# Peptides against a protein of PDB entry 3J47: the designs that were tried, part 114

Target 1, 121 residues: chain A of PDB entry 3J47
Amino acid sequence: IRLTNQLKSLKGLQSKLKDVVEYLDKVINKELPINHTILGKLQDVFNLLPNLGTPDDDEIDVENHDRINISNNLQKALTVKTNDELMVIYISNLVRSIIAFDDLIENKIQNKKIQEQRVKD
Target 2, 26 residues: chain B of PDB entry 3J47
Amino acid sequence: NAQYHLLVKQGDGLLTKLQKYGAAVR

## One batch from the design tools (peptide; made by RFdiffusion4, then SolubleMPNN)

Design b2_p26_3_s1 (from b2_p26_3, 17 letters changed)
Fold by OpenDDE base, seed 1:
Structure b2_p26_3_s1 (fold): chain B 121 residues (1-121), chain C 26 residues (1-26), chain A 26 residues (1-26)
Amino acid sequence: as target 1 above (121 residues)
Amino acid sequence: as target 2 above (26 residues)
Amino acid sequence: DLDEMLEKMELLRQEVHKLLEELEKQ
């Protein structure tokens, strides 16, 4: 059940990412203005990524590698499209991914401190 | 263009530091 | 060990903040 929910969430993320790419393609083609709502939803997805790690340490490693690969693939896909606006969006998403990963690390440190305190009590 | 590449490079450097830190917290 | 990692995280946060500030200036 949990793995199916993660796979569904990942598919949902992939679909949203595809929608963002399609939207960015329309912006490149000057067919649509930059939709701040799509960027906001992408931001929400990036903010939810740290929280989508189930507590199984082995799944956290695969998801973190996949998140880095997704960020790098988005980077590659956006870098190939030499539009300055796409570069700004990419950098913004990179920075948001870094902040979200910082928060994940901080949460992991806090959890480790709580566990160490429970072993001392 | 060159300023964006510099900013991307700085972000990639930061991401690499963050990855190293994440690996050390495990 | 953990305190040194926290210090490295704070340095990283400051570097992220600088990158954000440079992004906001463009």
Scores: peptide ipSAE 0.201, ipTM 0.798, DockQ to the pose 0.080
Fold by OpenDDE base, seed 5:
Structure b2_p26_3_s1 (fold): chain B 121 residues (1-121), chain C 26 residues (1-26), chain A 26 residues (1-26)
Amino acid sequence: as target 1 above (121 residues)
Amino acid sequence: as target 2 above (26 residues)
Amino acid sequence: DLDEMLEKMELLRQEVHKLLEELEKQ
């Protein structure tokens, strides 16, 4: 029963991860704005992944253990890679937001200087 | 990992400073 | 006041540029 629920959760995760990848590809291509709801759901999924990876020490036969370890290492590697990619996207958006806000402040300062000059004339 | 988390934290610090600056220019 | 704000903005821009350079090196 627990394994079937884990497999169902993993399939649901794989489907959501595919939807996120398709969304990220559209964001990279500038076709869609960042959906904070997708990012939040992804973060919740990643926070649940370590909790799904507590092996209860139930003695499951040695032949499945190597395939499970390879799958867990691949899944960890894919999780790390996806996390790093998401972090790069997050930082890129943070930097863009900072630059856009800097430009807004500069424009406001320039407009204020122009108004102060017009009041002195 | 650790260097990247440091970079994120530094970026968040900058955003906070920029927000304070924007509030002072209002 | 305005000149001090401009100086703080320039310092912030320089700090953002350093963060971008650190991101490009990784």
Scores: peptide ipSAE 0.175, ipTM 0.804, DockQ to the pose 0.074
Fold by OpenDDE base, seed 2:
Structure b2_p26_3_s1 (fold): chain B 121 residues (1-121), chain C 26 residues (1-26), chain A 26 residues (1-26)
Amino acid sequence: as target 1 above (121 residues)
Amino acid sequence: as target 2 above (26 residues)
Amino acid sequence: DLDEMLEKMELLRQEVHKLLEELEKQ
């Protein structure tokens, strides 16, 4: 029962990861806007992944150990890759917000200059 | 990694510029 | 490395938020 639930959870995670990759590919190709809710759920999944990779020390046959090591290395590589992609997206959005804020400050400065000129006339 | 650090450094430069403009608007 | 980058990004987010709050007060 426990192993079947773990396999079902792993298959569910694999399906969600595939859906996220397909979503990220569409975002990269500018076919879809960035969905922050999907990204937040993905972050939550990745924060749980390190806790899923501790083999409880219960009797794993040597053939399962090599398959688990390969799966953990692939999962770690995918986690790092996705974290790097999310980080690039976050910084890109932050930089865009900073630029928009710079333009807003410049507009305030211009409005202040216009009001000061109207008081001198 | 290196491209990411460059992007962070550019963001920090923009933030510093924004702080200077915010101080000039007071 | 990754944790330090995350911390720097959070600091930058906080500073941008502070600048937004200062702009809303004017």
Scores: peptide ipSAE 0.209, ipTM 0.826, DockQ to the pose 0.079; fails the geometry check
Fold by OpenDDE base, seed 4:
Structure b2_p26_3_s1 (fold): chain B 121 residues (1-121), chain C 26 residues (1-26), chain A 26 residues (1-26)
Amino acid sequence: as target 1 above (121 residues)
Amino acid sequence: as target 2 above (26 residues)
Amino acid sequence: DLDEMLEKMELLRQEVHKLLEELEKQ
């Protein structure tokens, strides 16, 4: 039950991220205006990504400090007035990479489910 | 230009971290 | 830990949901 719900949540996330990419592509194509509120919320999404690491990386103090700095720096860079079109393109590419990461997580969950089934047989 | 390059560099850093995490999860 | 990763993905999902709500207003 729990694992199936997690998989369903992950699939839901993947679908939503895809919808965001499709929106960003429409904005790039000038089919829709840039919404600053949406861009701000995308920034909030990116601020959550560095926290997707396991705390088990705490044994490498140097890599963790760089993680926090990159998130904060990305946030700072996204808050700075850039060429909005280039920013949208870049965010779209980042969202595509997040979707690919989500697929990896789904694959891990499926592998865990298969392993748990093999232990019950 | 400089701010855009900073944005790109930072996001590339985030992507690299996501890749490392994905590799540690395998 | 997979459970911690899934919790973080749920937080990300919630934030993406807020983005979609703003998209639906356009």
Scores: peptide ipSAE 0.206, ipTM 0.803, DockQ to the pose 0.042

Design b2_p26_3_s2 (from b2_p26_3, 15 letters changed)
Fold by OpenDDE base, seed 5:
Structure b2_p26_3_s2 (fold): chain B 121 residues (1-121), chain C 26 residues (1-26), chain A 26 residues (1-26)
Amino acid sequence: as target 1 above (121 residues)
Amino acid sequence: as target 2 above (26 residues)
Amino acid sequence: ELDEKLEEMNRLRENVHKLLEEIEKQ
């Protein structure tokens, strides 16, 4: 029962991760606005991944040392991958903010030029 | 990791220049 | 003064576009 739930959760996570990558690609391509609620829930799921990969400290049979190291390496690799994805999102948001400020500054300069022309007429 | 940190630093540097410019246009 | 600020803004815009192109290539 626990292994089938872990496999189902892992398949669900893999599907969500694919959906997140596809969403990130759409966000990079400016096709969709960032849904902060989806990102927050995803971040919460990833912050819970450390707890999903901790075997209860009470069943370390000596044959599982390689499986524990593989699980810890997989969890570290997933954490690194998640951090990289969050960093791409952060950079994309930063760049969008920079563009919006550039447009604001341009609009302000144009408004000043229009005012200076109206004072000369 | 290292390439993303470089890109973040470039973005932060650009944001800082943009903020200075926005303040000078006020 | 205003024309110098406009030139500085245009240089900043070019730097933003280059940074976007670098993000799209990764």
Scores: peptide ipSAE 0.285, ipTM 0.845, DockQ to the pose 0.058
Fold by OpenDDE base, seed 2:
Formats: C-alpha cells, structure tokens, sequence
Structure b2_p26_3_s2 (fold): chain B 121 residues (1-121), chain C 26 residues (1-26), chain A 26 residues (1-26)
C-alpha cells in the first residue's frame, strides 16, 4: 500500500513536470501569454537548484541566438538534474520503506520466538 | 542514466526479495 | 527454518544498507 502510493505520487509529479514543460514551450513559442505567477514560482524552483557553472564572465559577445541556445541548454540541464534529484529521493524513500519493512519482519520473528519459548517453559 | 537504471533495478530486486520474505514469515 | 529465514533477512538488510550508502554518496 505505502509503496503503491509513493509510486502514484511520483507518476503524478512526473505528469505535472511534463505539463510545466509543455506550458513553457507554449510560452516560448508565444502561443500563450507569460503568466508572471507561474514564471515566478518556476524561477523560485530553479533558484533552489545549485548553480550549474557560472558561464565564464568572458563570453560578453555571444550573438542573441547563441544566448538562447545556452539558456535552453542550461534549462534542459536544470530539468535533467531536477529529474535525477527527484529520482534519487524516490529511491531513498523506497529503500527506507524496505528497511522499515525488514525491521517489522524481524520484530515479528522475535515476538514469535519469544512466544514459542514461553510455551516450552 | 545507466547508473540510475542499475540502482532502480537493484532496489526492485531487493523489494521483490523482501516481499517473498514477508510472505514466508506469515 | 526460522533461523534460515533470519539469516536471509539479515543478508537482505545488509544489501539495503549498502544501497543506501551508495545513494547518500551521490
């Protein structure tokens, strides 16, 4: 039950992330107006991500097209990194759930062994 | 990617073993 | 039988702890 709920939550998060990407693509393509509230929350999420390399302060003259490509590559790298971090968190929670289940099984075995000993005495 | 898929596969293998164990202790 | 199951469980726990340590190192 708990693991199924975690997997469902992860699938729900993956769907929401896909919807955010699709929304961003529509905004970039000027199909939708920029929603400042959504963009602000997204910026907050990206600002919580550890800085993926200062662009060396020496590229002051990259043409606007290359800046758009660098920004897209950075956003893609940030999206991949966020996905990898979420995956690591999911595995960590899975493994913690496994340990807690193992400890529950051990406690059940110990309790059974104690009951069997009390019946022999 | 590849290391992550390996880690997921190891976790799934462990989960399967734990489920078998939990069934055998009942 | 119970002691064999306990040994198998301990082996499973050790494998889980190794996987956790690998995740925490990343």
Amino acid sequence: as target 1 above (121 residues)
Amino acid sequence: as target 2 above (26 residues)
Amino acid sequence: ELDEKLEEMNRLRENVHKLLEEIEKQ
Scores: peptide ipSAE 0.280, ipTM 0.843, DockQ to the pose 0.088
Fold by OpenDDE base, seed 4:
Order: C-alpha cells, then structure tokens, then sequence
Structure b2_p26_3_s2 (fold): chain B 121 residues (1-121), chain C 26 residues (1-26), chain A 26 residues (1-26)
C-alpha cells in the first residue's frame, strides 16, 4: 500500500514531466501560445491530483478506509507540493530556453551587422 | 501559490516578448 | 532600426535575469 501509493505518485509526476516536455516541444514547434498551455498543464496537474490519491476502488479494504483517506490526503498535499516544485523546475527550464533563444537572436544580429559592414567596405 | 503564479505570468510575458523580438529580427 | 532591436533584446535579457533571480530565491 504505502510503496504502491508512492509509485503511483511518482508515475503521476513522470506523466506530468512528460506532459511538460510535450508542451515544450509544442512551444518550440510554434503550435501553441505559451500562456494557454502552462495554464492547461497546471489544470491537468490539478485534475490528476484526485486520481493520484484514489487507490483503484478494487483495493479498498473497508477496514483501512480511514487510514487510506488520511494517507490519500497527505499524498494529495505532497503531490501538490511536488507539483509546485515541478512547475518551478518547468519555468526554470522555460526561462533557460528563452535565454538560449535570446543568445541565438543576438548571434543572428551580430552576423547581420558583420555582413552589412562587409557590403559597405 | 500567488507568488508562484506571478512568476509564471512574468515568465510567460518574457517568452511573449522574446517571440515578438525573434519575429522582428527575422 | 537594428540597434533599437538590439537594445530591446538587452532589456528583455535583463528582465529574464531578474525572473531567474526571483525563481532561485524560492
């Protein structure tokens, strides 16, 4: 039970990370405006949070229902915290991608300036 | 939560500016 | 025109750096 729940939380985390990567790929491919998908992924995170805390209804032994509910609430809270941390990591990676794109733009501008100087000489 | 959403929104604003800049440099 | 675009990029970079510093402080 506890290990299985931790594995489910980790799988949910992995799914979210995969979704974040897929989002980054869609942003790189210019398929979606960034703002809508970050909000969409945040919503997907919130929509997956209830599912990460529910053991499949087939494993709920009625005698453990209170312990399962407490564990699920704690796991929900930990999953929210982990989601917030992942979202920070996501934004940090997004900002790193922005910096790398800025450096590419600068390199392009410098190359254009060098070419314009060579045409004037 | 609120500070984090503010950082998200600021990052999104930067990305939008970067996209506009990249389009203007092309 | 190109120099104005470069200045706009530098302003964007400064804003990105500020956002990174705010992310690192959390």
Amino acid sequence: as target 1 above (121 residues)
Amino acid sequence: as target 2 above (26 residues)
Amino acid sequence: ELDEKLEEMNRLRENVHKLLEEIEKQ
Scores: peptide ipSAE 0.278, ipTM 0.845, DockQ to the pose 0.088
Fold by OpenDDE base, seed 1:
Structure b2_p26_3_s2 (fold): chain B 121 residues (1-121), chain C 26 residues (1-26), chain A 26 residues (1-26)
Amino acid sequence: as target 1 above (121 residues)
Amino acid sequence: as target 2 above (26 residues)
Amino acid sequence: ELDEKLEEMNRLRENVHKLLEEIEKQ
């Protein structure tokens, strides 16, 4: 029963990763805005992944140790890659916020200049 | 790693300048 | 004062453009 649930969770994770990749491809192509809710749920899944990798103690097989290490290294590499993509998205949003703030400042300067002209007339 | 930290530092420097500018325009 | 703030804003915009170009190169 536990092993079947882990396999089902892993298949669910694989499907969700595929949906995230397809979503990221659509975001790269500028077809969709970044869904912060999907990214937040992905971060929550990655924060839970280190806690899902504790096999409770006891029993046997030297062939599983290399596969578990490769799976953990692949999960770490995927976590790092996803963190890097989230960072690029964060910086891109930061830069967009900077540009929008610059435009707001320019608009405020123009409005102030118009008010100063109206006081001189 | 190093290029990323440089990019983050440049972004933080821009954000700090932007905050100073926004405060000076108020 | 207002002209100095406008020049500082233009310098900020140039720095933002350089940062965007560095992000697009990755």
Scores: peptide ipSAE 0.246, ipTM 0.838, DockQ to the pose 0.061

Design b2_p26_3_s3 (from b2_p26_3, 15 letters changed)
Fold by OpenDDE base, seed 3:
Structure b2_p26_3_s3 (fold): chain B 121 residues (1-121), chain C 26 residues (1-26), chain A 26 residues (1-26)
Amino acid sequence: as target 1 above (121 residues)
Amino acid sequence: as target 2 above (26 residues)
Amino acid sequence: ELDEKLKEMEILRSKVHELLKKLEEQ
């Protein structure tokens, strides 16, 4: 039950994430108007990501374009790192689930063999 | 990207095998 | 019936173990 629910939730999240990406691509291509409510919620999700790039409070003017590119590269590198880490955690949880299933099954096989021996005696 | 998609595809294949297993054990 | 299910289960255990090994090699 818990694993099936996690899998269903993850598939649902993956489908929603794909729909968001497809929507963003259509907005970038100017095929659809920007839905400010969806964009605002997406911005809130991105603002909950640790802002790796507080500019410490020294000096106004002239490098904002390179700092935006560095911040975007850092945010991209963090998104990739977080995605890789989440993937490793996901794989590790799959492996643990597989081992637990294999053990459950070996236990069922052993219990069946013990019952078959008791019926022959 | 390509290695990531390959790893995801292998995980999905494993999950499908696991689902078939859980069905065969019922 | 029960012996056939046991064989299907063993085949699936072997397939799961093979996928675990491939995952540990990466």
Scores: peptide ipSAE 0.240, ipTM 0.832, DockQ to the pose 0.120
Fold by OpenDDE base, seed 4:
Structure b2_p26_3_s3 (fold): chain B 121 residues (1-121), chain C 26 residues (1-26), chain A 26 residues (1-26)
Amino acid sequence: as target 1 above (121 residues)
Amino acid sequence: as target 2 above (26 residues)
Amino acid sequence: ELDEKLKEMEILRSKVHELLKKLEEQ
């Protein structure tokens, strides 16, 4: 019973990971717009990955250890790349918000100048 | 990690300046 | 004075523009 539930959970995780990869590939290929809600959840998953990737050092067979270390390095490299992409998106949104704020300020200054001119006429 | 935290801190500093400015425009 | 607030605004605009320029150079 316990092993069967773990296998079912692992298959469910594998299916979800496949759906995430397929979504990310569509976003990379510009076939779909970036969904901020999915990216936020993905970021939360990646922030939890360091807690999933500590096998307690006591029972991983040495022959699987090199393949797992290479896979963990690849997964870490993919996580870093995804974090860098998320950071670029965050910075781009920040810059866009700053520009929109500057334009709003300019518009307020112009509106004040127009009101001052109307009071002098 | 450290560069990311520096960029976030610079962004927060800019947001704080923008908030002060938005309050001065009111 | 309204003129002092306008000067503070212009200084902030100049700082935002400088930060945008530094970001475009990266």
Scores: peptide ipSAE 0.218, ipTM 0.827, DockQ to the pose 0.055
Fold by OpenDDE base, seed 2:
Structure b2_p26_3_s3 (fold): chain B 121 residues (1-121), chain C 26 residues (1-26), chain A 26 residues (1-26)
Amino acid sequence: as target 1 above (121 residues)
Amino acid sequence: as target 2 above (26 residues)
Amino acid sequence: ELDEKLKEMEILRSKVHELLKKLEEQ
């Protein structure tokens, strides 16, 4: 039950992330106006990500086209990183659930042994 | 990607063993 | 039978510990 709920929550997060990507693609293609509220929440999510790469001070006069490509590559890298972090969190929670279940099984075996000993006395 | 899939596969294998054990303790 | 189940559980616990250790090394 708990594990199935975690998997369902992870699938829900994956679906929401896909919806965010589809929204960003529509904004980039100028099919939708920039929603400042959605962009602000996305920025908050990205600001909660540890800053991977301050570009240390290379004033590269990159033409506006290359700046858009760098921004897209950074967004892809941030998306991949966020996915990897969510996967690590999922695995960590899976392992914790497995340990907790192992401990419950051990406790049940110990209780059975104690009950069998009490019937022999 | 490949290392992640290996880790997930190991976790699923462990989960399956744990489920079998939980059924055998009932 | 009970002792065999205990051994299987100990193998499972060891595998969980190895998976945790690999997760901490990443």
Scores: peptide ipSAE 0.243, ipTM 0.832, DockQ to the pose 0.091
Fold by OpenDDE base, seed 5:
Structure b2_p26_3_s3 (fold): chain B 121 residues (1-121), chain C 26 residues (1-26), chain A 26 residues (1-26)
Amino acid sequence: as target 1 above (121 residues)
Amino acid sequence: as target 2 above (26 residues)
Amino acid sequence: ELDEKLKEMEILRSKVHELLKKLEEQ
């Protein structure tokens, strides 16, 4: 029962990660805006992942150790992949914020220049 | 990893320059 | 003073553009 629930949770996480990847691809392609709610839910999933990877010290059957190691390696690989995706989003948002701030500075300079011309006339 | 950290560091350096510029325009 | 700030802004814009280009190449 516990292994089936872990596998179901992992499949659910994998499905959510796939949905997030698909969403991220749409955001990269400028088809959709960045959804902070998806990022927050993904971060919550990652904060729960270390708790899913601690073997409770009850019932190390030696045959499960290789399957758990493969599952943990896959989970770590998925964690790294999603961290990289979150990082790409963070950079994309940072760059957008920088551009928007640059445009605001330019607009302020232009407005100041127009005011200085009106005081000279 | 290393290339990404380099890109983040370059972005942070640019953000710092932009902040200094914004303060000088105020 | 304003012309100096405009030059500093253009340098910043060029650096932003360079960073964007490096991000698109990855």
Scores: peptide ipSAE 0.240, ipTM 0.836, DockQ to the pose 0.060

Design b2_p26_3_s4 (from b2_p26_3, 14 letters changed)
Fold by OpenDDE base, seed 5:
Structure b2_p26_3_s4 (fold): chain B 121 residues (1-121), chain C 26 residues (1-26), chain A 26 residues (1-26)
Amino acid sequence: as target 1 above (121 residues)
Amino acid sequence: as target 2 above (26 residues)
Amino acid sequence: ELDEQLEKMEILRKKVHDLLEKLEKQ
């Protein structure tokens, strides 16, 4: 029963991870705006992945230990890579928002100067 | 990790400065 | 791929810095 539930959870995680990759590709391609709530939940899932991959100290035979260590190191490396990619996307959106706000401020200043000139004439 | 948190903190600081500037121009 | 993302992040960091300097001069 526990193994079947773990396999179902792992398949569910794999499907969600695929949906995340497809979402990230659409965000990289600028097809969709980033949903901050989705991004935060993804970061939480990735921060919990190292904790989900700590087997409590149950003695599992030496032949599986090398495959588990390689899988954990690969999963950790993929988690770091994905976190860095999400970071780059977040910063890219923050800067786009800043540039758009600066342009809005500059346009407002220019409009105010034009109005002040029209009142002096 | 540490460089990321620093960069996010700098971005949040910039956004806060920009918000103050936008409020002063109003 | 990771190196290209790092380069894009560096270009972005420079743009943020230039915007900060413009905002501090006003």
Scores: peptide ipSAE 0.302, ipTM 0.860, DockQ to the pose 0.035
Fold by OpenDDE base, seed 2:
Structure b2_p26_3_s4 (fold): chain B 121 residues (1-121), chain C 26 residues (1-26), chain A 26 residues (1-26)
Amino acid sequence: as target 1 above (121 residues)
Amino acid sequence: as target 2 above (26 residues)
Amino acid sequence: ELDEQLEKMEILRKKVHDLLEKLEKQ
């Protein structure tokens, strides 16, 4: 019963992580606008994931430790991978914002030059 | 990690230059 | 998959660099 519940929880987490990756891919591909609320909640979940993997230091037998340690190391590796994906998206958005603002500034300069020319004529 | 922090720092530097430019154009 | 993300990050880094150079020439 406990092992089956852990496996079910892990499958649920894996499904949620997949949904996240699919969402992130859609945001990278500009198919969806970035929802800052979803991104923030996701970051909060990832910041809490390291804390969900602290077993309280109370005595659970050394012989099952390899599978639990492999699971915790896999969760840590998945957390790092997802943090890296989130970071790539953050930078992609930052660069898009910078490009859009650069284009806006250039358009404003051109409009000012056109207005100054019209006042001299 | 280190390359990422460098890239974030460069992005922040760009954003700061862009903000200065936007202020000079106003 | 990780390598493809690294390539996307490198393309992004180049775009940021080109924008920095354009902004420094103005």
Scores: peptide ipSAE 0.296, ipTM 0.862, DockQ to the pose 0.034
Fold by OpenDDE base, seed 3:
Structure b2_p26_3_s4 (fold): chain B 121 residues (1-121), chain C 26 residues (1-26), chain A 26 residues (1-26)
Amino acid sequence: as target 1 above (121 residues)
Amino acid sequence: as target 2 above (26 residues)
Amino acid sequence: ELDEQLEKMEILRKKVHDLLEKLEKQ
């Protein structure tokens, strides 16, 4: 049972790391806005991450305290790293949205000035 | 966490300013 | 790696600020 749970946790971490890399690559390539669904799923996985580090309450033998602390510290460090990566992606998309709106506003102002000049001539 | 919330709040403030400017240009 | 992401975030924050200043001058 314990070895299978460690293998499942490692596979879950590997899948999440792959999803973060694929998401970072799509954000770098301008291919997608923040998929709120990916952000939500990542948050759900973060909310489930505390549950992946809780041994089922039925056999805490005292000799394992150091291994559990190392696993929890690694999981917290990976959680912080992934949250910081999501933050960079969020800001990147916010800035792209702001640039696109600024360009839209400038184009609208220019079009209005051109129309006002054509009515004065 | 605190820096993340500050940065999200700055971004939301920016988006709000941009929305007000877009409405004033309409 | 984390420090490089923080630096990219700071560059992005500066670009956002510069865009706001341009929008406030128009």
Scores: peptide ipSAE 0.308, ipTM 0.867, DockQ to the pose 0.033
Fold by OpenDDE base, seed 1:
Structure b2_p26_3_s4 (fold): chain B 121 residues (1-121), chain C 26 residues (1-26), chain A 26 residues (1-26)
Amino acid sequence: as target 1 above (121 residues)
Amino acid sequence: as target 2 above (26 residues)
Amino acid sequence: ELDEQLEKMEILRKKVHDLLEKLEKQ
């Protein structure tokens, strides 16, 4: 029963990771705005992942220990990769927000100049 | 990890300043 | 790669600061 639940959780995590990669690709392609709520929930899942990996200290054969360590190292590497991709996207959205803000500032400056000219005429 | 959290915190601080300014511009 | 992105973020932070200072003077 425990092993089946771990396999189901791992498959669920693999599916979520695939959905994240697909979402990342859509955001890189400018097709969708980032949902900050999905990003926050993903960060929460990754912060909880280190706490889900307490091996119960009961006797599992040396061959499973190496596979679990390889799986944990792969999961950690995938977590780091996903975190780096999320960071790139966060920076990209920050850049877009700053460009949009610069355009808003310039538009407001232009509107103020037009109003000042209308008061002088 | 720590550098990532610092970068995110700096970006969130900048975004908050940007939002406050966008609200004062309205 | 990561260092180049950090440099781009620093350049962007400076641009935002300069825009905020220009707008506080108006």
Scores: peptide ipSAE 0.293, ipTM 0.859, DockQ to the pose 0.035

